# Ledger of designs, part 14: peptides against a protein of PDB entry 7VSI

Target 1, 32 residues: chain A of PDB entry 7VSI
Amino acid sequence: EDISEDPSWARVVNLNALLMMAVAVFLWGFYA

## One batch from the design tools (peptide; aimed at target 1 A32)

Design b2_p19_4_s4 (made by RFdiffusion4, then SolubleMPNN; from b2_p19_4, 17 letters changed)
Fold by OpenDDE base, seed 1:
Structure b2_p19_4_s4 (fold): chain B 32 residues (1-32), chain A 19 residues (1-19)
Amino acid sequence: as target 1 above (32 residues)
Amino acid sequence: LLALLVLLALGLLLELLLR
């Protein structure tokens, strides 16, 4: 099976992943 | 300090992704 990603959607997913990680680290830094 | 460094790294990665 070809599991290759469309480059445009890969960027969208990666951007959302970074945003989610930034929020998670902020919450960790605030409560830990 | 660690959280600040991680946020800085994430910010730089965002800048690279937006290029």
Scores: peptide ipSAE 0.061, ipTM 0.580, DockQ to the pose 0.172
OpenDDE base, seeds 2, 3, 4, 5: peptide ipSAE 0.061, 0.059, 0.059, 0.061; ipTM 0.582, 0.578, 0.579, 0.582

Design b2_p19_5 (made by RFdiffusion4; failed a check: too like the target's own chain)
Pose (drawn by RFdiffusion4):
Structure b2_p19_5 (pose): chain A 32 residues (1-32), chain P 19 residues (1-19)
Amino acid sequence: as target 1 above (32 residues)
Amino acid sequence: ATSAVLMLLVALFLWAFFR
């Protein structure tokens, strides 16, 4: 237990996770 | 940066959905 992620690295990983989803959604659109 | 990436994700989702 004790899941305390530092907010900085949390912001970083959240950001790139969303970027990954943006890329995946782009690829879905590109390939119809 | 997070908000810009979220707006981009929503715009790409709408574009991909209607495409």

Design b2_p19_5_s1 (made by RFdiffusion4, then SolubleMPNN; from b2_p19_5, 8 letters changed; failed a check: too like the target's own chain)
Amino acid sequence: DLNAVLMMLVAVFLWGFYL

Design b2_p19_5_s2 (made by RFdiffusion4, then SolubleMPNN; from b2_p19_5, 10 letters changed; failed a check: too like the target's own chain)
Amino acid sequence: NLNAVLMMALAVFLWGFSS

Design b2_p19_5_s3 (made by RFdiffusion4, then SolubleMPNN; from b2_p19_5, 8 letters changed; failed a check: too like the target's own chain)
Amino acid sequence: NLNAALMMLVALFLWGFYS

Design b2_p19_5_s4 (made by RFdiffusion4, then SolubleMPNN; from b2_p19_5, 9 letters changed; failed a check: too like the target's own chain)
Amino acid sequence: NLNAVLMMAVAVFLWGFYS

Design b2_p19_6 (made by RFdiffusion4)
Pose (drawn by RFdiffusion4):
Order: C-alpha cells, then sequence, then structure tokens
Structure b2_p19_6 (pose): chain A 32 residues (1-32), chain P 19 residues (1-19)
C-alpha cells in the first residue's frame, strides 16, 4: 500500500501516456 | 482495403474541391 507518487514524475508519466493515446488514435485514423 | 478506399475517397474529394 502507500501509493504516493511524487506529483512531478506523476505529471510526466500522465503526459506521455496521453501522448501515446494521441499517437494511437492518429494511427487508427490514418488506417481508416 | 479500408486504407486504399479512404485514400481514393480523399483524392476524389480534393479533385472536386479544386474543380
Amino acid sequence: as target 1 above (32 residues)
Amino acid sequence: AAFAAQSAALAAALAALAA
């Protein structure tokens, strides 16, 4: 237990996770 | 096939717009 992620690295990982989804959605759209 | 159809439809739409 005790899941306390530092907010800084949390912002970083959240950001690149969203970026990954943006790329995947792009690839979905590109390939119809 | 879906990729090719999407590309053809897009090319036709662009040709119609340029006309």

Design b2_p19_6_s1 (made by RFdiffusion4, then SolubleMPNN; from b2_p19_6, 8 letters changed)
Fold by OpenDDE base, seed 4:
Structure b2_p19_6_s1 (fold): chain B 32 residues (1-32), chain A 19 residues (1-19)
Amino acid sequence: as target 1 above (32 residues)
Amino acid sequence: SAVAALLAALALALQALLL
């Protein structure tokens, strides 16, 4: 079975993952 | 520091947007 990522969707997912990490760091900086 | 962490997170987000 081919589980390879579609390159366009991989980029979208990676961008969203990094944005979520940026938000998480913001929340950490704000509340910790 | 919190500022350094925010800057690093922003830099990574921009990198993902541009690549």
Scores: peptide ipSAE 0.076, ipTM 0.617, DockQ to the pose 0.078
OpenDDE base, seeds 1, 2, 3, 5: peptide ipSAE 0.068, 0.071, 0.071, 0.071; ipTM 0.598, 0.602, 0.604, 0.604

Design b2_p19_6_s2 (made by RFdiffusion4, then SolubleMPNN; from b2_p19_6, 13 letters changed)
Fold by OpenDDE base, seed 1:
Structure b2_p19_6_s2 (fold): chain B 32 residues (1-32), chain A 19 residues (1-19)
Amino acid sequence: as target 1 above (32 residues)
Amino acid sequence: AAVEAALLLAALALRLALE
């Protein structure tokens, strides 16, 4: 079975990961 | 400041993800 990442979906996942980090920094700055 | 930082990081995220 091929478990390699599809390059297009890898990009989408990476974008979402970085956006979640930006949101986490926002929440940290708001509540800390 | 946190909103501004988050927007800048989101813009950076978009740039890096589209490379």
Scores: peptide ipSAE 0.071, ipTM 0.603, DockQ to the pose 0.076
OpenDDE base, seeds 2, 3, 4, 5: peptide ipSAE 0.069, 0.065, 0.059, 0.069; ipTM 0.599, 0.595, 0.579, 0.599

Design b2_p19_6_s3 (made by RFdiffusion4, then SolubleMPNN; from b2_p19_6, 14 letters changed)
Fold by OpenDDE base, seed 2:
Structure b2_p19_6_s3 (fold): chain B 32 residues (1-32), chain A 19 residues (1-19)
Amino acid sequence: as target 1 above (32 residues)
Amino acid sequence: SSVLQQLALLLLLLLQLLQ
């Protein structure tokens, strides 16, 4: 067994990371 | 700072922890 990232799970994590970045930039831009 | 400013900082902190 390899400890490499599960490609399907990696996609979920990456998409959520992008969404979180977009939300963070939005909140920062409008309120901070 | 406002709740939304704190949330923004929290999200940025979580991003740093994720990376």
Scores: peptide ipSAE 0.067, ipTM 0.633, DockQ to the pose 0.055
OpenDDE base, seeds 1, 3, 4, 5: peptide ipSAE 0.065, 0.060, 0.064, 0.062; ipTM 0.623, 0.619, 0.622, 0.626

Design b2_p19_6_s4 (made by RFdiffusion4, then SolubleMPNN; from b2_p19_6, 11 letters changed)
Fold by OpenDDE base, seed 5:
Structure b2_p19_6_s4 (fold): chain B 32 residues (1-32), chain A 19 residues (1-19)
Amino acid sequence: as target 1 above (32 residues)
Amino acid sequence: AAAELAARLAAAALEALLR
């Protein structure tokens, strides 16, 4: 309970994590 | 290759949003 996530904010965080990973892969592919 | 990868990652993000 003390570490339970609100389902709507958990979704937003997970989406942002995936978007950040996509950006990281594109930067790696472009500059490396 | 980059466009296909972008589409796959965008699809995964959309799935995370809509589940």
Scores: peptide ipSAE 0.036, ipTM 0.479, DockQ to the pose 0.062
OpenDDE base, seeds 1, 2, 3, 4: peptide ipSAE 0.030, 0.032, 0.032, 0.029; ipTM 0.442, 0.454, 0.455, 0.435

Design b2_p19_7 (made by RFdiffusion4)
Pose (drawn by RFdiffusion4):
Structure b2_p19_7 (pose): chain A 32 residues (1-32), chain P 19 residues (1-19)
Amino acid sequence: as target 1 above (32 residues)
Amino acid sequence: VRAVVLLVVAVVAVVIALS
């Protein structure tokens, strides 16, 4: 238990996770 | 179907942004 992620790294991992989704959605669009 | 998929993606993106 005790899931306390530091907010800084948390912002970093959230950001690149969303970027990954943006890329995947792009690839979905590119390939119809 | 594409609109539903994009809605699901948006909901997941909101969950990740608020995590």

Design b2_p19_7_s1 (made by RFdiffusion4, then SolubleMPNN; from b2_p19_7, 12 letters changed)
Fold by OpenDDE base, seed 3:
Structure b2_p19_7_s1 (fold): chain B 32 residues (1-32), chain A 19 residues (1-19)
Amino acid sequence: as target 1 above (32 residues)
Amino acid sequence: LADELLRLIALAALAIALS
């Protein structure tokens, strides 16, 4: 079984995770 | 405040996307 990530898709997932964190920081900064 | 935060987020996202 190969559970290793494709490097291109790993980058897409990581960038989406960072975008979600950026949105969370925006909400915290504006509403808290 | 929101516009300044959005600017900082956009710059951070750009820096990460180009790294």
Scores: peptide ipSAE 0.077, ipTM 0.594, DockQ to the pose 0.100
OpenDDE base, seeds 1, 2, 4, 5: peptide ipSAE 0.071, 0.075, 0.074, 0.076; ipTM 0.584, 0.596, 0.605, 0.594

Design b2_p19_7_s2 (made by RFdiffusion4, then SolubleMPNN; from b2_p19_7, 13 letters changed)
Fold by OpenDDE base, seed 2:
Structure b2_p19_7_s2 (fold): chain B 32 residues (1-32), chain A 19 residues (1-19)
Amino acid sequence: as target 1 above (32 residues)
Amino acid sequence: EVAALLAAIAAAAALIAAA
């Protein structure tokens, strides 16, 4: 089975990962 | 304060990656 990432979906996933990290750090900074 | 700075850095990194 090919586990290679599609370049377009790789960007979408990476962007969403960074957005989620930004939100997580915001929540930590605001509520902790 | 430090946590707010880290949040701003993380947000900036996300915006750069989106460009």
Scores: peptide ipSAE 0.152, ipTM 0.674, DockQ to the pose 0.208
OpenDDE base, seeds 1, 3, 4, 5: peptide ipSAE 0.138, 0.131, 0.144, 0.142; ipTM 0.659, 0.656, 0.667, 0.665

Design b2_p19_7_s3 (made by RFdiffusion4, then SolubleMPNN; from b2_p19_7, 11 letters changed)
Fold by OpenDDE base, seed 5:
Order: C-alpha cells, then structure tokens, then sequence
Structure b2_p19_7_s3 (fold): chain B 32 residues (1-32), chain A 19 residues (1-19)
C-alpha cells in the first residue's frame, strides 16, 4: 500500500503546523 | 516584545512562501 502523501494535503498539513507554531510562540511570549 | 514580533513575522512569511 502506498503511504506517500498527496501533495495538496501535505501542503495543508504543513501550513497548519506552521500556524500552530506561530500560535504557540505567541502564547509563550505573552504569558511566560 | 520586538524580538517576539520579528520571530512571529518570520513564521508568517514562511507560511506565505511555502503556500
């Protein structure tokens, strides 16, 4: 079974990962 | 605060560049 990522969904996941990192950095900077 | 905002801006720029 091919476990290769569909390029469109891979991009969506990667963009969401970067968005989550940005939110985490904001929360760290604001509350810590 | 400025360093934090620059880091956040870099992440957003990377988001846009990779889209």
Amino acid sequence: as target 1 above (32 residues)
Amino acid sequence: LVELLLLLAALLALLIALS
Scores: peptide ipSAE 0.070, ipTM 0.597, DockQ to the pose 0.136
OpenDDE base, seeds 1, 2, 3, 4: peptide ipSAE 0.059, 0.061, 0.063, 0.059; ipTM 0.573, 0.587, 0.586, 0.576

Design b2_p19_7_s4 (made by RFdiffusion4, then SolubleMPNN; from b2_p19_7, 10 letters changed)
Fold by OpenDDE base, seed 2:
Structure b2_p19_7_s4 (fold): chain B 32 residues (1-32), chain A 19 residues (1-19)
Amino acid sequence: as target 1 above (32 residues)
Amino acid sequence: LAAELLALVALLALLIALS
């Protein structure tokens, strides 16, 4: 099985990961 | 401050998206 990432979808996933991290830091900063 | 930090991260994400 090929588990290599498609470079276009890898970018989309990475961008969403960064946005989710931003939201997580917001929640940490607001509630902690 | 938290909203500003979110905006900065969003801008960084946008720069990566456009690269």
Scores: peptide ipSAE 0.093, ipTM 0.628, DockQ to the pose 0.140
OpenDDE base, seeds 1, 3, 4, 5: peptide ipSAE 0.083, 0.086, 0.092, 0.087; ipTM 0.627, 0.627, 0.629, 0.630

Design b2_p19_8 (made by RFdiffusion4)
Pose (drawn by RFdiffusion4):
Structure b2_p19_8 (pose): chain A 32 residues (1-32), chain P 19 residues (1-19)
Amino acid sequence: as target 1 above (32 residues)
Amino acid sequence: FGLGTVLLVVFVVVVFVLL
């Protein structure tokens, strides 16, 4: 238990996770 | 809903199997 992620690294990992989804969605669109 | 949908389904299945 005690899931306390530091907010800084939390912002970083959230950001690149959303970026990954943006890329995946792009690839879905590119390939119809 | 072309090749992109097929590739997404394949990716989701692979991730599911690995988990």

Design b2_p19_8_s1 (made by RFdiffusion4, then SolubleMPNN; from b2_p19_8, 13 letters changed)
Fold by OpenDDE base, seed 4:
Structure b2_p19_8_s1 (fold): chain B 32 residues (1-32), chain A 19 residues (1-19)
Amino acid sequence: as target 1 above (32 residues)
Amino acid sequence: GGLGAVLLAAALAALAAAA
């Protein structure tokens, strides 16, 4: 099976990953 | 520190907007 990413969904996943990291860093800042 | 975390979060958000 080909497990390569569909380029449109790859972008969606990457955007969500960056947004999650931003939220995580804000939480770090809030509690640090 | 807190300011560094905010700046890093802003940078990540900017990267998200550019992707």
Scores: peptide ipSAE 0.108, ipTM 0.665, DockQ to the pose 0.132
OpenDDE base, seeds 1, 2, 3, 5: peptide ipSAE 0.098, 0.102, 0.098, 0.103; ipTM 0.661, 0.663, 0.659, 0.663

Design b2_p19_8_s2 (made by RFdiffusion4, then SolubleMPNN; from b2_p19_8, 11 letters changed)
Fold by OpenDDE base, seed 5:
Structure b2_p19_8_s2 (fold): chain B 32 residues (1-32), chain A 19 residues (1-19)
Amino acid sequence: as target 1 above (32 residues)
Amino acid sequence: GGLGTVLLLLLGALLRALA
């Protein structure tokens, strides 16, 4: 059984992770 | 300020990942 990531979807996931971190920092900076 | 700088660094990382 292969659990390696599809490279195209790995990129999508990584981009979403960076975007979510930026949003989290925004929320922390303005509301906490 | 510090928040703006951090957000710009994260934006830069996002753009580098997108390129």
Scores: peptide ipSAE 0.080, ipTM 0.614, DockQ to the pose 0.069
OpenDDE base, seeds 1, 2, 3, 4: peptide ipSAE 0.077, 0.076, 0.075, 0.080; ipTM 0.610, 0.619, 0.622, 0.616; seed 3 fails the geometry check

Design b2_p19_8_s3 (made by RFdiffusion4, then SolubleMPNN; from b2_p19_8, 14 letters changed)
Fold by OpenDDE base, seed 1:
Structure b2_p19_8_s3 (fold): chain B 32 residues (1-32), chain A 19 residues (1-19)
Amino acid sequence: as target 1 above (32 residues)
Amino acid sequence: GGLGSLLLLLAGLAAALAA
């Protein structure tokens, strides 16, 4: 079983993860 | 607070741009 990532898609996923975290922090700050 | 969240938002955006 191979669980290694394609480097290009890994970057895309990481970008989206960071953007989602930024949005989550904004919502946390706005409502908390 | 709002200012702290804004700064973290900007930090996250900067991190995303650097990835």
Scores: peptide ipSAE 0.118, ipTM 0.667, DockQ to the pose 0.080
OpenDDE base, seeds 2, 3, 4, 5: peptide ipSAE 0.104, 0.095, 0.103, 0.075; ipTM 0.648, 0.642, 0.645, 0.592

Design b2_p19_8_s4 (made by RFdiffusion4, then SolubleMPNN; from b2_p19_8, 13 letters changed)
Fold by OpenDDE base, seed 2:
Structure b2_p19_8_s4 (fold): chain B 32 residues (1-32), chain A 19 residues (1-19)
Amino acid sequence: as target 1 above (32 residues)
Amino acid sequence: GGLGALLLALAGALAALLA
């Protein structure tokens, strides 16, 4: 089965992943 | 700290948009 990414949705997913990483870093900084 | 994380997030967001 083809698992290649649509380029437009790949950007949306990558941006959301990085935003979630930023939030995780702030939570780590706040509670650790 | 938070400022460093913000700068990293901004750089990462730009990289993601340009990928």
Scores: peptide ipSAE 0.084, ipTM 0.642, DockQ to the pose 0.064
OpenDDE base, seeds 1, 3, 4, 5: peptide ipSAE 0.080, 0.081, 0.082, 0.081; ipTM 0.638, 0.639, 0.637, 0.635

## One batch from the design tools (peptide; aimed at target 1 M21)

Design b2_p20_1 (made by RFdiffusion4)
Pose (drawn by RFdiffusion4):
Structure b2_p20_1 (pose): chain A 32 residues (1-32), chain P 20 residues (1-20)
Amino acid sequence: as target 1 above (32 residues)
Amino acid sequence: SLIVLAALVVLVLTVVRLLS
């Protein structure tokens, strides 16, 4: 237990996770 | 953690779709 992620690295991993989803959605659109 | 898990699931689905 004790899941305390530092907010800085939390912001970083959240940001690139959303970026990954943006890229996947782009690829879904590109390939119809 | 949930955002990262969702991003990995979306990635796997995108790869499976591109390879199909």

Design b2_p20_1_s1 (made by RFdiffusion4, then SolubleMPNN; from b2_p20_1, 13 letters changed; failed a check: too like the target's own chain)
Amino acid sequence: RDVLLNALLMLAVTVFFLAA

Design b2_p20_1_s2 (made by RFdiffusion4, then SolubleMPNN; from b2_p20_1, 13 letters changed; failed a check: too like the target's own chain)
Amino acid sequence: LEVLLNALLMLAVTLAFLLA

Design b2_p20_1_s3 (made by RFdiffusion4, then SolubleMPNN; from b2_p20_1, 15 letters changed; failed a check: too like the target's own chain)
Amino acid sequence: SVVLLNALLMMAVVGFFLAA

Design b2_p20_1_s4 (made by RFdiffusion4, then SolubleMPNN; from b2_p20_1, 14 letters changed; failed a check: too like the target's own chain)
Amino acid sequence: RRVLLLALLMLAVTLFFLAA

Design b2_p20_2 (made by RFdiffusion4)
Pose (drawn by RFdiffusion4):
Structure b2_p20_2 (pose): chain A 32 residues (1-32), chain P 20 residues (1-20)
Amino acid sequence: as target 1 above (32 residues)
Amino acid sequence: PLLVVLLVVSFVLISFAYFL
């Protein structure tokens, strides 16, 4: 238990996870 | 439709994990 992620790294991971989704959505669009 | 559902679920889980 005790899931306390530091907010800084949390912002970093959340950002690149959203970026990954943006890329995947792009690839979905590119390939119809 | 399935890919849209999975995208929404993934976004909700990423947001949930960030705020947790």

Design b2_p20_2_s1 (made by RFdiffusion4, then SolubleMPNN; from b2_p20_2, 17 letters changed; failed a check: too like the target's own chain)
Amino acid sequence: DEFLRVLLNALLMLALAAAL

Design b2_p20_2_s2 (made by RFdiffusion4, then SolubleMPNN; from b2_p20_2, 17 letters changed; failed a check: too like the target's own chain)
Amino acid sequence: SAFLALLLNALLMLALAAAR

Design b2_p20_2_s3 (made by RFdiffusion4, then SolubleMPNN; from b2_p20_2, 15 letters changed; failed a check: too like the target's own chain)
Amino acid sequence: DLFEKLLQNLLLMMALAAAL

Design b2_p20_2_s4 (made by RFdiffusion4, then SolubleMPNN; from b2_p20_2, 18 letters changed; failed a check: too like the target's own chain)
Amino acid sequence: SSFLEVLLNALLMLALAALR

Design b2_p20_3 (made by RFdiffusion4)
Pose (drawn by RFdiffusion4):
Structure b2_p20_3 (pose): chain A 32 residues (1-32), chain P 20 residues (1-20)
Amino acid sequence: as target 1 above (32 residues)
Amino acid sequence: TSILLRVAVILVSLVILLLV
């Protein structure tokens, strides 16, 4: 237990995870 | 909750990529 992620790295991982989704959604749109 | 949401975003992105 004790899931305490440092907020800084947390912001970094959250950001690139959202970026990955943006890229996947783009690829979905590109390929109809 | 934030970590679970990140996992969910990654898993949905992987499903989209497999379907593409």

Design b2_p20_3_s1 (made by RFdiffusion4, then SolubleMPNN; from b2_p20_3, 15 letters changed)
Fold by OpenDDE base, seed 4:
Structure b2_p20_3_s1 (fold): chain B 32 residues (1-32), chain A 20 residues (1-20)
Amino acid sequence: as target 1 above (32 residues)
Amino acid sequence: DLRLNILNILLVSAFLVFFV
């Protein structure tokens, strides 16, 4: 299917999303 | 501070996601 996620890339994207959320929450906690 | 409390909960939850 043309829009199906590759399981290996899905894991990489999910880990990067979690890292970005952790950085965003850190900035929210100490700034603004 | 509510933000710092939520931050701490989110850091603990992130730790659990990576190590459990």
Scores: peptide ipSAE 0.133, ipTM 0.692, DockQ to the pose 0.040
OpenDDE base, seeds 1, 2, 3, 5: peptide ipSAE 0.102, 0.109, 0.102, 0.104; ipTM 0.668, 0.678, 0.668, 0.671

Design b2_p20_3_s2 (made by RFdiffusion4, then SolubleMPNN; from b2_p20_3, 17 letters changed)
Fold by OpenDDE base, seed 3:
Structure b2_p20_3_s2 (fold): chain B 32 residues (1-32), chain A 20 residues (1-20)
Amino acid sequence: as target 1 above (32 residues)
Amino acid sequence: DLLLNILNLLLLAAELVFFV
């Protein structure tokens, strides 16, 4: 089984990870 | 202060999203 990342899906996952990190930083900045 | 920090973090997050 090839476990290599599809380059298009790797980008979508990385962008979603950055969006989730941004939301976490906003919640921290609002409540801390 | 808080609003400006949120706006700067939104701008930084948008820049990071376009460069990945």
Scores: peptide ipSAE 0.050, ipTM 0.579, DockQ to the pose 0.038
OpenDDE base, seeds 1, 2, 4, 5: peptide ipSAE 0.047, 0.046, 0.046, 0.044; ipTM 0.567, 0.568, 0.553, 0.561

Design b2_p20_3_s3 (made by RFdiffusion4, then SolubleMPNN; from b2_p20_3, 17 letters changed)
Fold by OpenDDE base, seed 4:
Structure b2_p20_3_s3 (fold): chain B 32 residues (1-32), chain A 20 residues (1-20)
Amino acid sequence: as target 1 above (32 residues)
Amino acid sequence: SLRLNILNLLLLAAFLVFFV
């Protein structure tokens, strides 16, 4: 399928998204 | 407050990314 996601890369992207959200929460909590 | 609402939304989004 042209828009199919590789399951191993999906996991990497999801973990990076979680880390980015944790950093965003930290910055919002203390600097905004 | 707006800040607390956005903080709660970010925590919810982080939860969804991890558990869904």
Scores: peptide ipSAE 0.081, ipTM 0.642, DockQ to the pose 0.081
OpenDDE base, seeds 1, 2, 3, 5: peptide ipSAE 0.060, 0.074, 0.065, 0.069; ipTM 0.588, 0.633, 0.623, 0.616; seed 5 fails the geometry check

Design b2_p20_3_s4 (made by RFdiffusion4, then SolubleMPNN; from b2_p20_3, 16 letters changed; failed a check: too like the target's own chain)
Amino acid sequence: DLLLNILNLLLMSAFLVFFV

Design b2_p20_4 (made by RFdiffusion4)
Pose (drawn by RFdiffusion4):
Structure b2_p20_4 (pose): chain A 32 residues (1-32), chain P 20 residues (1-20)
Amino acid sequence: as target 1 above (32 residues)
Amino acid sequence: STVVVLTVAALVLLVVFLLV
């Protein structure tokens, strides 16, 4: 237990996870 | 907090996918 992620690295990982989704959605759109 | 943020984003994308 004790899931305490540092907010800084938390922001980094959240940001690139959303970027990954943005790229996947782009690829979905590109390929109809 | 990270789990909540990414779960909400995933659910929003799922709703958009089902509507499209």

Design b2_p20_4_s1 (made by RFdiffusion4, then SolubleMPNN; from b2_p20_4, 15 letters changed; failed a check: too like the target's own chain)
Amino acid sequence: WTRVVLLNALVAVFLAGFFA

Design b2_p20_4_s2 (made by RFdiffusion4, then SolubleMPNN; from b2_p20_4, 15 letters changed; failed a check: too like the target's own chain)
Amino acid sequence: VTRVVLLNALVAVFLAGFFA

Design b2_p20_4_s3 (made by RFdiffusion4, then SolubleMPNN; from b2_p20_4, 14 letters changed; failed a check: too like the target's own chain)
Amino acid sequence: WTLVVLLNAAVAVFLLGFFA

Design b2_p20_4_s4 (made by RFdiffusion4, then SolubleMPNN; from b2_p20_4, 16 letters changed; failed a check: too like the target's own chain)
Amino acid sequence: WLRVVLLNALVAVFLAGFFA

Design b2_p20_5 (made by RFdiffusion4)
Pose (drawn by RFdiffusion4):
Structure b2_p20_5 (pose): chain A 32 residues (1-32), chain P 20 residues (1-20)
Amino acid sequence: as target 1 above (32 residues)
Amino acid sequence: SSLLTFAIVSLALVVALLTF
């Protein structure tokens, strides 16, 4: 237990996770 | 807040796998 992620790295990982989803969505749109 | 970060990351990985 004790899931205490540092907010800084947390912001980094949240950001690039959302970037990954943006890219996947783009690829879905590109290929109809 | 940490649990939300892990959820967002997990969702991004699932979305990437579905894209592949």

Design b2_p20_5_s1 (made by RFdiffusion4, then SolubleMPNN; from b2_p20_5, 14 letters changed; failed a check: too like the target's own chain)
Amino acid sequence: LSRWVRLVRLLALLMLLLAL

Design b2_p20_5_s2 (made by RFdiffusion4, then SolubleMPNN; from b2_p20_5, 12 letters changed)
Fold by OpenDDE base, seed 1:
Structure b2_p20_5_s2 (fold): chain B 32 residues (1-32), chain A 20 residues (1-20)
Amino acid sequence: as target 1 above (32 residues)
Amino acid sequence: ISRWTRLVLLLALVVVFLAG
């Protein structure tokens, strides 16, 4: 079976990853 | 590590992924 990334979903995942990183900026910066 | 330093390091990491 082909498990290669669909480019549309790859973009969605990457954008969500960046949003999670943005949250991590504030949490690690001011609460860790 | 200062709170502000940690923030800058994470922002730098975000920039790396945005630019990559």
Scores: peptide ipSAE 0.217, ipTM 0.739, DockQ to the pose 0.041
OpenDDE base, seeds 2, 3, 4, 5: peptide ipSAE 0.214, 0.209, 0.215, 0.215; ipTM 0.733, 0.732, 0.737, 0.736

Design b2_p20_5_s3 (made by RFdiffusion4, then SolubleMPNN; from b2_p20_5, 12 letters changed)
Fold by OpenDDE base, seed 2:
Structure b2_p20_5_s3 (fold): chain B 32 residues (1-32), chain A 20 residues (1-20)
Amino acid sequence: as target 1 above (32 residues)
Amino acid sequence: DSLWTRLVLLLALVMLALAL
């Protein structure tokens, strides 16, 4: 399918998203 | 300390995540 994700890039994006969410929650919890 | 400052910070981090 023309819009199917490469499984390797999907994993990289998902890991990056999890890291960004962890940073977001940290900054929200402690600095705001 | 305010809810608004928290929401603005989250919005900024979401924008950063989309720009990277």
Scores: peptide ipSAE 0.128, ipTM 0.705, DockQ to the pose 0.090
OpenDDE base, seeds 1, 3, 4, 5: peptide ipSAE 0.118, 0.128, 0.117, 0.126; ipTM 0.667, 0.704, 0.699, 0.703; seed 5 fails the geometry check

Design b2_p20_5_s4 (made by RFdiffusion4, then SolubleMPNN; from b2_p20_5, 13 letters changed)
Fold by OpenDDE base, seed 3:
Structure b2_p20_5_s4 (fold): chain B 32 residues (1-32), chain A 20 residues (1-20)
Amino acid sequence: as target 1 above (32 residues)
Amino acid sequence: LSELTRLVLLLALLLMFLAG
């Protein structure tokens, strides 16, 4: 429980991860 | 790797993240 994820912050981190992955898709698809 | 293959691979990674 000492390092268990808070569900609200887990959602924030996951959404930011999705945004960064979408940027990676764009860059690799069109510029690499 | 073709451009299409790169897009398919990264899309697969996105779907794996969403499924996790």
Scores: peptide ipSAE 0.110, ipTM 0.668, DockQ to the pose 0.046
OpenDDE base, seeds 1, 2, 4, 5: peptide ipSAE 0.103, 0.095, 0.101, 0.105; ipTM 0.656, 0.646, 0.667, 0.658

Design b2_p20_6 (made by RFdiffusion4)
Pose (drawn by RFdiffusion4):
Structure b2_p20_6 (pose): chain A 32 residues (1-32), chain P 20 residues (1-20)
Amino acid sequence: as target 1 above (32 residues)
Amino acid sequence: SALTTLLVVLAFVFVVVVFL
């Protein structure tokens, strides 16, 4: 228990996770 | 197209897990 992620690294991981989704969605669009 | 659809689903699940 005690899930306390530091907000800074939390922002970083959240950002690149959303970037990954943006890339995956792009690839879905590119390949119809 | 099926592999790219699967990639989108897996990326979405990963984003949900990161935010939880």

Design b2_p20_6_s1 (made by RFdiffusion4, then SolubleMPNN; from b2_p20_6, 12 letters changed)
Fold by OpenDDE base, seed 5:
Structure b2_p20_6_s1 (fold): chain B 32 residues (1-32), chain A 20 residues (1-20)
Amino acid sequence: as target 1 above (32 residues)
Amino acid sequence: SELARLLVLLAVLLWGLVLA
């Protein structure tokens, strides 16, 4: 079976990845 | 520096918004 991403779920994953990156950078910016 | 960290924050968020 093909491993290409479903466009709708790709967007959901990308938005969650962005949220996690934002949280990580805030923690690094103010508590590291 | 704190300024550098804030600039990275802005860059990451803006770049992520462009790609998403």
Scores: peptide ipSAE 0.149, ipTM 0.682, DockQ to the pose 0.123
OpenDDE base, seeds 1, 2, 3, 4: peptide ipSAE 0.144, 0.141, 0.142, 0.149; ipTM 0.689, 0.685, 0.676, 0.678

Design b2_p20_6_s2 (made by RFdiffusion4, then SolubleMPNN; from b2_p20_6, 13 letters changed; failed a check: too like the target's own chain)
Amino acid sequence: SELARLLVLVAVALWGLVQA

